Peptides against a protein of PDB entry 4GMN. Designs and how they scored, part 23

Target 1, 375 residues: chain A of PDB entry 4GMN
Amino acid sequence: RYANITLLALVTLASIGTDFQETLVKGNQGSRESPISAADEEWNGFDDADGDAMDVDQKSSSGEDQEEDYEEIDVKEDDEDDDDDSITSEMQADMERVVGADGTDDGDLEDLPTLRELIQTAVPQLIRLSNLPIDSDESLTIQSHALSALNNISWTISCLEFANGENANIHNAWYPTAKKIWRKTILPILEADSADLKLATQVTSLAWAVARVLHGETPTDGNPHRKFISLYHSSKQQAGGNSNSIEEPEDPFQGLGVKCIGVVGSLAHDPAPIEVNREVGVFLVTLLRQSNNVPPAEIVEALNQLFDIYGDEELACDKEVFWKDGFLKHLEEFLPKMRTLTKGIDKRTQPELRTRADEALLNLGRFVQYKKKHA

## One batch from the design tools (peptide; made by RFdiffusion4, then SolubleMPNN)

Design b1_p9_7_s1 (from b1_p9_7, 5 letters changed)
Fold by OpenDDE base, seed 4:
Structure b1_p9_7_s1 (fold): chain B 375 residues (1-375), chain A 9 residues (1-9)
Amino acid sequence: as target 1 above (375 residues)
Amino acid sequence: STRLIPLSS
């Protein structure tokens, strides 16, 4: 009886997350000029308008080198489950301020209380339910539904614009919760080394949604980018051996390979450690070199991630990775292959894949021209 | 494409 109520609640939360995304997508369709209209403008990089890096005044107190031989007291880290219930009070105070100030249309104000309850009340319970011991088909079903609900909520939030301080209230409310999802849901499932491709696809979809907001500020503990790269390779090896092909999702962009690329690409954005950026950049460029054996949707995603990571010349990764590791040459050598790949996609049978490949080909040409001008 | 996991009916 309780299980059926829990499952119904999880299905309802996943539905609310879907309906909310459909509403946001309909609202934003008025403001997103399709990237097709900018066809005649020279692509000049990404303008980092987020230049308000809070100058954390690290007071360098030059305290003297007293070599006190402190014995290794094996302080058992008591996992104080700091149920930091404090996060709820500050998040609540900042959200209450926004309900009063911005004279934006009455529609967005009605959805904010619902989003607040989703973040503050539902998501913590979904995290708990996603991290239950799997000892039965019922517990596996609960985990799968909890991951689906977290995925749908996280994807919805990741579709908001947060550049230039847009939706800052939602960003500030989501950011600590997104880190909690990463640490308490995503990492434990990745560490469990499960051969379950369904679970791997769910957690990777969630990880991508979370990483699309956190970017290079995603926790680097346990080198999660390497875990997703390993998962990418393992998924390709399994698809070649077992005739139980999990039916390739009807949408090529829902494949586990695309999701792995989307996660690692998002993790490699500034301020990610340069070595994380390098390992991801080399992985993405290697996919382009091996493109004859890579699904077209994965190539499209790998290109988009490379543009987003290396589109700004002011970032440390441009000098330290893009130019140092000679990525421009690989992108130039890939241009004729991308033209052939894109032309090989049937517009009648795969219209979305063809459109996104045509866009990625145009952007690749522009990106190569930009990087040659700024060399 | 909405990268939503479809609720299995």
Scores: peptide ipSAE 0.036, ipTM 0.785, DockQ to the pose 0.140
Fold by OpenDDE base, seed 1:
Structure b1_p9_7_s1 (fold): chain B 375 residues (1-375), chain A 9 residues (1-9)
Amino acid sequence: as target 1 above (375 residues)
Amino acid sequence: STRLIPLSS
């Protein structure tokens, strides 16, 4: 009886996290501001105001206007009033306020009662449930659902803009809780060194969501970046051996390898220790050098992480790692390989992977040009 | 793509 109520509550909390993300995506589509997928932002370098616009000679091929008379198929909107009671009017009003409000520096979330209760009341319980002794299939199920709920909440919060002091109230409320998730949930599971790839995937997904907000301020205790790099390598060894490969997720970007790259990339941002940044940077650049044996989605993620880590020339990691370890040469040597890789992705079968690879290729070209100008 | 863990129905 209590187990079923706990599982239902965990499923409900994981659903709420999903519904919030969907509401944020819909809200951002209604505002003329492009949906800030912080992972899909085109890295343009520093806009030096004096940047000579390279005249990309857009040869206007005057294609003839064939007015194909598209017959208006009068698709009757069957108003199926699917009362999807999943999103409460209070949750919608909280998400509308999150999308539209100038963030106050007040971490009390007075104007966001549902989000406040998620952060202050639900998450501390989920952390406790994720730390239960595993002594039964029931306790393992509870842990898995608690991790799923923490993941969905953490991902939703990590999709908010926090740049320039935006959503500072949410950031300030979340930040101590995110550190608590890291120290109390993520680290203990990583230290248990479980052969459970499902658990490893769940904790790595959660770690990425948390690290997307904490960045280089993520606690470095026990060198978690090395644990995720080790997990990346271990996951590759298991996929090669048994034809009972865990079905690679249908989405290439949901793979454990991509998640490991996303975590370690996020951990390497300023103010991360230069040693942590170097180990991660070398790992990412090594993936590019070995790209013939690396899934395209992992290459895309590794590139985006390299742009985010080394995009700012004023950061200590630019001089002490990027330039000192000769990363520009590796990126420049990778550019023709990336063009070949991207062109090899079929737009019909893998449209998202192709789009994100085209973007990462464009950004790689711009990044290499930027770094050459600022050498 | 949402990096959410799909709830197994």
Scores: peptide ipSAE 0.035, ipTM 0.784, DockQ to the pose 0.140
Fold by OpenDDE base, seed 3:
Structure b1_p9_7_s1 (fold): chain B 375 residues (1-375), chain A 9 residues (1-9)
Amino acid sequence: as target 1 above (375 residues)
Amino acid sequence: STRLIPLSS
């Protein structure tokens, strides 16, 4: 009885986290023409106003317009009005306030009561449940569901804008809780050195969500970046040997490899220790050098992480790592390989992967040009 | 959303 109620409560908390994110994404899509996945900020460089747009005189050679009759597949939006009545009117009101809130620098969530209860009441219980001794299949199930709920909550919060002091109240309320999730849930599971790839995938997903907010302020105790790099390599060794490897998720961006890259990339941001930044940067650049044996989605994520880490020339990591370790040369040498990789992705079978690879290729070109100008 | 754990997993 109590176990079933606990599992139902955990499933409900995980659902609430999903539905809250979906509605935040829908709300933001109405205000910004591009779906800001936090991965889709095109690295535009710094707006140096004086960039003479080289007029690439595309001499239009008049190739015959073969009007390929693109049959408009009228994708009937089946308005499945799945009125998933799961979002309470209070959750919707909190969400509308998050999208419109002039950030008060106070970690007070008096105006966001549902989010406050989620952070202050639910998350501490989920942390406790994720730390129960595993002595039964029931305790393992409870841990998995607690991790799923923590993941969905943490991902939802990580999709909020915190730049320029936006949502500072939510950031300040979440920050100590995010550090607690890291120290009490993520680190103990990583230290247990379990051969369970399902558990490793869940904890790595949660770690990425937490690290997307904490960045270089993520606790460096026990060198967690090295544990995730080790997990990346061990996951590749297991996938190559047994045909009974966990089915690669249908979504290439849900893979454990992508998640490991996302975690370590996020951990390497300023103010991370320069040695942590270097070890991560070398790992990411090494993936690009070995790209023939790396899934395209992992290459896309590794590029985005490199742009985010080394986009700012004022940071100590630009001089002490990027320039000192010669990363520009490796990025420039990777450009022709990235063009070949991106062209090899079928737009019909893998449209999302192709779009994100086209964007990452564009950004790589811009980034290399920027770094050459600022050399 | 591409980063959430599905409830069925």
Scores: peptide ipSAE 0.036, ipTM 0.788, DockQ to the pose 0.139; fails the geometry check
Fold by OpenDDE base, seed 5:
Structure b1_p9_7_s1 (fold): chain B 375 residues (1-375), chain A 9 residues (1-9)
Amino acid sequence: as target 1 above (375 residues)
Amino acid sequence: STRLIPLSS
């Protein structure tokens, strides 16, 4: 009886985290209907807002009007009024305030009561439940659901903009809690050295969500980046041997390899220790060198992490790692391989993977050109 | 892609 109530509460908390993320994504999409003109904005680094618009005179070639008669497929809208009243009017009001709030620097969530209760009341209980002694299938199930709820909450919060002091109140409330999740939930599970790939995938997903907010301020105790690199390599060795493949997730970006790359990339941002940055940077560049045996989604994630880590020339890691360890040469040598890899992805069968690979290829070209100009 | 873990029912 108590177990079923606890599981139902954990399922409800994880659903609330999902619904919040969907509402944030929909709210941000409504503001992002400014056409991303995929136009020739030179990658000028993160800070230079003042770049003059280059007039690219693309001559209009007059291609012929083939009137393809699109048959109106009368898609019956089955109005399944799923009255999923899951979002309370209070949660919706908190979400509208998060999307519209000018960042007040006060870490007081007085105006965000649902988010306050989620961070201050729910998350501490989820941390407790994720740390129960595993002595039964019931305790293992409770841990798994607590990790899923923590993951969904942490992902939702990591989808907020915190750059330039945006959402500073939420950031200030979340930051100590995120460090507590890291120290009390993530590190103990990583130290237990369990062969459970399901548990490893859950903790790695949570670690990525937490590290997307904490970046290089993530606690470096016990060298967690090496644990995730080791987990990456171990996951590749196990997938090659036993036909009880945990079905590779249909989404190539949900794989344990991608999640490991996302965690270690996030951990390597400034102000991470230079040796942590170096070990991660060498790992990521080594994946590009070995790209013939690496899934395309992992290459896309590794490239994005390299751009985010080494995009700023004023950071200590640019001089001490990027230039010193000769990363530019490896990125330049990878360009023709990335073009071949991207062209090999079928746009019809894998449209998201192809789009993200085309973007990563474009950014790789711009990044290599940028770094050559600043050499 | 939403990086949410599907709730295992």
Scores: peptide ipSAE 0.036, ipTM 0.790, DockQ to the pose 0.140

Design b1_p9_7_s2 (from b1_p9_7, 5 letters changed)
Fold by OpenDDE base, seed 3:
Structure b1_p9_7_s2 (fold): chain B 375 residues (1-375), chain A 9 residues (1-9)
Amino acid sequence: as target 1 above (375 residues)
Amino acid sequence: STPLIPLSS
């Protein structure tokens, strides 16, 4: 009886976290044409004003108009207004405030009562439940649901803009809680030598969500980046051997490999220790060099992480890692491979993967050109 | 896409 109520509460908290994410994405589509996935920030370089626009003389070769009759697949958006009664009017009001708030620096959530209760009351209980002794299938189920709820909450918060002091109140309230999730939930599960790939996927997803806010300020105790790199390699070895491959998720970007790359990339951002940055940067560049056996989605994520880590020339990692370890040469040598990889993705069967690969290829070209000018 | 873990029903 109590277990079922706890599970229902955990499912409800995880649902709320999903519905918040969907509403934030819908709200952002009104202001920016693409949802702010960390993938949709085209790396434009630094705005050095001396952009000599290369007039790509589009020689209009008048190739014949084959009117391929694109049958408009009338995707009836069945607006199933599933009035998912999950979003309370209080939750919606908190979301409208998050989109509009000039954040006060105080970490005070007085104006965000639902988010305050989520961070201050619910998350500490979820951390407790995720860190209970596992002694039964019931305790495993509770842990899994607590991790799912923490994941969805942490992902939702990680999709807020925190640049330029935006949402500073939410950032300041979340930051100590995110560090607590890391130290009390993520690290203990990563230290438990479990062959459970489901649990590993859940904790890695949560770790990525947390690291997308904490970046290089993520606690470096016990070298967690090396654990995620080890998990990446071990997951590849297990998938190759046993016919009980956990069905690769239908979404290529939901794979454990992508999640491991996202975590370690986020951990390597400034102000991460330079040796953490180096180990991650070498790992990511090594994936590009070995790309023949790496899923395209992992290559896309590894490229995006490399752009985010090394996009700023004022950072110590630019001089001490990027230039010193010769990363530009590896990126330049990867350009023709990336073009081949991207062209090999079928637009009809994998449209999202193709779009994100086309963007990552464009950004790779721009990034290589930028770094060559700033050499 | 945000890697929301679908609720295991």
Scores: peptide ipSAE 0.035, ipTM 0.786, DockQ to the pose 0.148
Fold by OpenDDE base, seed 1:
Structure b1_p9_7_s2 (fold): chain B 375 residues (1-375), chain A 9 residues (1-9)
Amino acid sequence: as target 1 above (375 residues)
Amino acid sequence: STPLIPLSS
């Protein structure tokens, strides 16, 4: 009885976190015509000022206008009013306020009662449930559901804009809780050195969501970046041996390798210790050098992380790591490989992967040009 | 796409 109620509550909290994220994504799409690629907004290094547009000679090949008569397929919008009763009117009102909120500097969530209850009441209980001794299949199930709920809540919050002091009230309320998730949930699971790839994927997804908000202010206790780099390498060794079909997620960006890259990239941002930044930067650049054996989605993520980490020339990591360790040369040598990799992705079978690879290739060209101008 | 862990039904 209690276990079923706990599982139902955890499923409900994980659903709430998903529905809240979908609503935030829809709300952001209503305000901005372009899907925010994570790379486009923060990296101010592309000074658009030098409009030397290479004149790509538009050879006007006059192809004949074949009027193909597009039959209007009258797609009846079946308005399946799936009244998913999961979203309360209070949750919807909080979501509308979060999308429209003038950031007050105080971590007071008076105007966001549902989000306040999630952060202050639900998350501390989820942290407790994720730390239960595993003594039964039931306790393992409870831990997995608690991690899923923490993941969905943390991802949703990490999709809010916090640049320029936006949503500062939410950021200030979340920040101490995010550090608590890291210290109480993520680190203990990473220290247990479990061979459970499902648990490793769950904790790594949660770690990425938390690290996307904390960045270089993520607690460095026990060198967690090395644990995620080790997990990356261990996951590659296991995939080669036992054909026990842990079905690779259909989405190439949901793989454990991508999640490990996202975590360590986020951990390497300023004000991370220079040695943490160096170890991560060397790991990411090494993936580019070994790109023939690396999934394209992991290359895309590794490039985006390198742009975000080393985009600002005023940061200590630019001089002490990027320039000192000769990263520009490795990025320049990778450009022709990235062009080949991107062209090898079938637009028909993998449209998202191709789009994100085309963007990452464009950004790599711009980044190399920028860094050469500022050398 | 954000790595939402779908609730395994």
Scores: peptide ipSAE 0.032, ipTM 0.780, DockQ to the pose 0.146
Fold by OpenDDE base, seed 4:
Structure b1_p9_7_s2 (fold): chain B 375 residues (1-375), chain A 9 residues (1-9)
Amino acid sequence: as target 1 above (375 residues)
Amino acid sequence: STPLIPLSS
């Protein structure tokens, strides 16, 4: 009886997350002029205007070399489970203020209370349900539905524009919750090293949705980028050996390989540590170099991630990774292969994949030209 | 495309 109510609630939450996404996609289609009109603009890089350079005034206090004797303070791991479940009353009050000021379009205001309840009330319960010990088919079903609900909510939120301080109220409410999903749901499932490709696909989809908001501010604990790179390679080894057709999803962009690329690409954005960025950049460039055996959708995603990571010349990763590791040469050498790959995709059988490959090919040409001009 | 996991009904 309780199980059926829990499952119904999880199904309802995942449906609400889908309905919100459909609403946001319909709303955003009214404001986005067709991406086709930008076809004649010269690629000038990514103007990430949110470079609020906090001038950390490094007061160089020349404090003297006191050789203080490192007494081995037995750091009792006080597992202060700082369950700082203090959703600070200030974050809640600032959300209420932003809702009150710019209320000219009455439609978006009705959905905000529901989104707030999803973030504050539902998501913490979904995190708890995703962390249940798996001891039965029922607990496995609950975990899968909780992950699906978290995925749909997280993806919906990741479809909002947050550039230039847009939706800052939603961003600020989501950000701590997204970190909690990462630490409490995603990392433990990745560390459990389950051979369950369904679970791996669910957690990787959720991780991509979360990382599309957190980017390089995603917690680096336990080198999560290496876990997803390992998962990418493991998934390729399993697909090659056992003809247990996990039915490759009809959508090429729903594959575990694409999701792994999307996660690690998102994790490598500024302000990610340069070594994390380098390891991801080398992984992505290696996929392009080995493209003969890589699905076209994974190549498209790897290219998009490379453009997003290295599109800004002011970022430390441009100088320290892109130029230093000679990525431009690899992109130039890949350009003729990408033309061949894209032309090999049948527009009749795979229209979306062909469109996305044509776009990625166009962007690759522009990106290579841009980087050559700014060398 | 956003990878919405279809709830298996």
Scores: peptide ipSAE 0.036, ipTM 0.789, DockQ to the pose 0.142
Fold by OpenDDE base, seed 2:
Structure b1_p9_7_s2 (fold): chain B 375 residues (1-375), chain A 9 residues (1-9)
Amino acid sequence: as target 1 above (375 residues)
Amino acid sequence: STPLIPLSS
């Protein structure tokens, strides 16, 4: 009886985190011009810092206007008033405030009471539940649901803009809690060396969400980047041998390999130790060199992580890793392979993978040109 | 796509 109530509460918290994330993603998609439509904007680096607009002389090749008649698929909004009673009016009001507010520098969430209660009351209990001794199928189920709830909350928060002091109140409230999730939930599970690929996928998803906010300030204790690199390699060895395919998630970006790349990429950002950055950078560049045996989604993620890590030339990792280890040569040699890989993705069967590969190919071309100009 | 762990409905 108490277990079923605890599980229902955990499912409800994980649902709330999902619904909140979907709404934040929809809200941010309304303000972000498609990176494909922004393709005509000058690539000013990967940091939105007011760096000198790179005058890329786009020679206008007059390609003929093939007006592809996009049949306007009249998606009938079936007004299924699915009264999705999941989002409370208070949660909706908090979401509208997060999307519209100049964040106050004060880590006070007075104006965000639902988010405050999630961070201050719910998350500490979820951390406790994720660390219960596993002595029964019930305790394993509780841990899995607690990890799912932590994942969804952490992902939701990681979809907020924190650059340039935006949402500083939320960042300041979340940051100590994110470090607590890392130290109290993620690290202990990684140290337990479980052969449970479901648990590994859950903890890696949570680790990525947390590391997307903490970046290089993520605690480096015990070299967690090496554990995620090891997990990446171990996951590939298991997928090749036993036809206990964990059903490869229908979404190629939900794979454990992509999640491992996302974690280690995020961990390698400044101010990460140069040795951590180097080990991650070498891992990512090695994936590109071995791209014939790497899923396209993992290549897309590895490229995005390389761009974010090495986009700023003022960072110590640019000189001490990118240039010193000759990464530009590997990226330039990969450019024709990326074009072939991207063209090999069927737009009809894998539209999202194709779109993200087209974007990553565009960014790779720009990034290689940028680094050649700044050599 | 955000790596939402689908809650097993």
Scores: peptide ipSAE 0.031, ipTM 0.776, DockQ to the pose 0.145

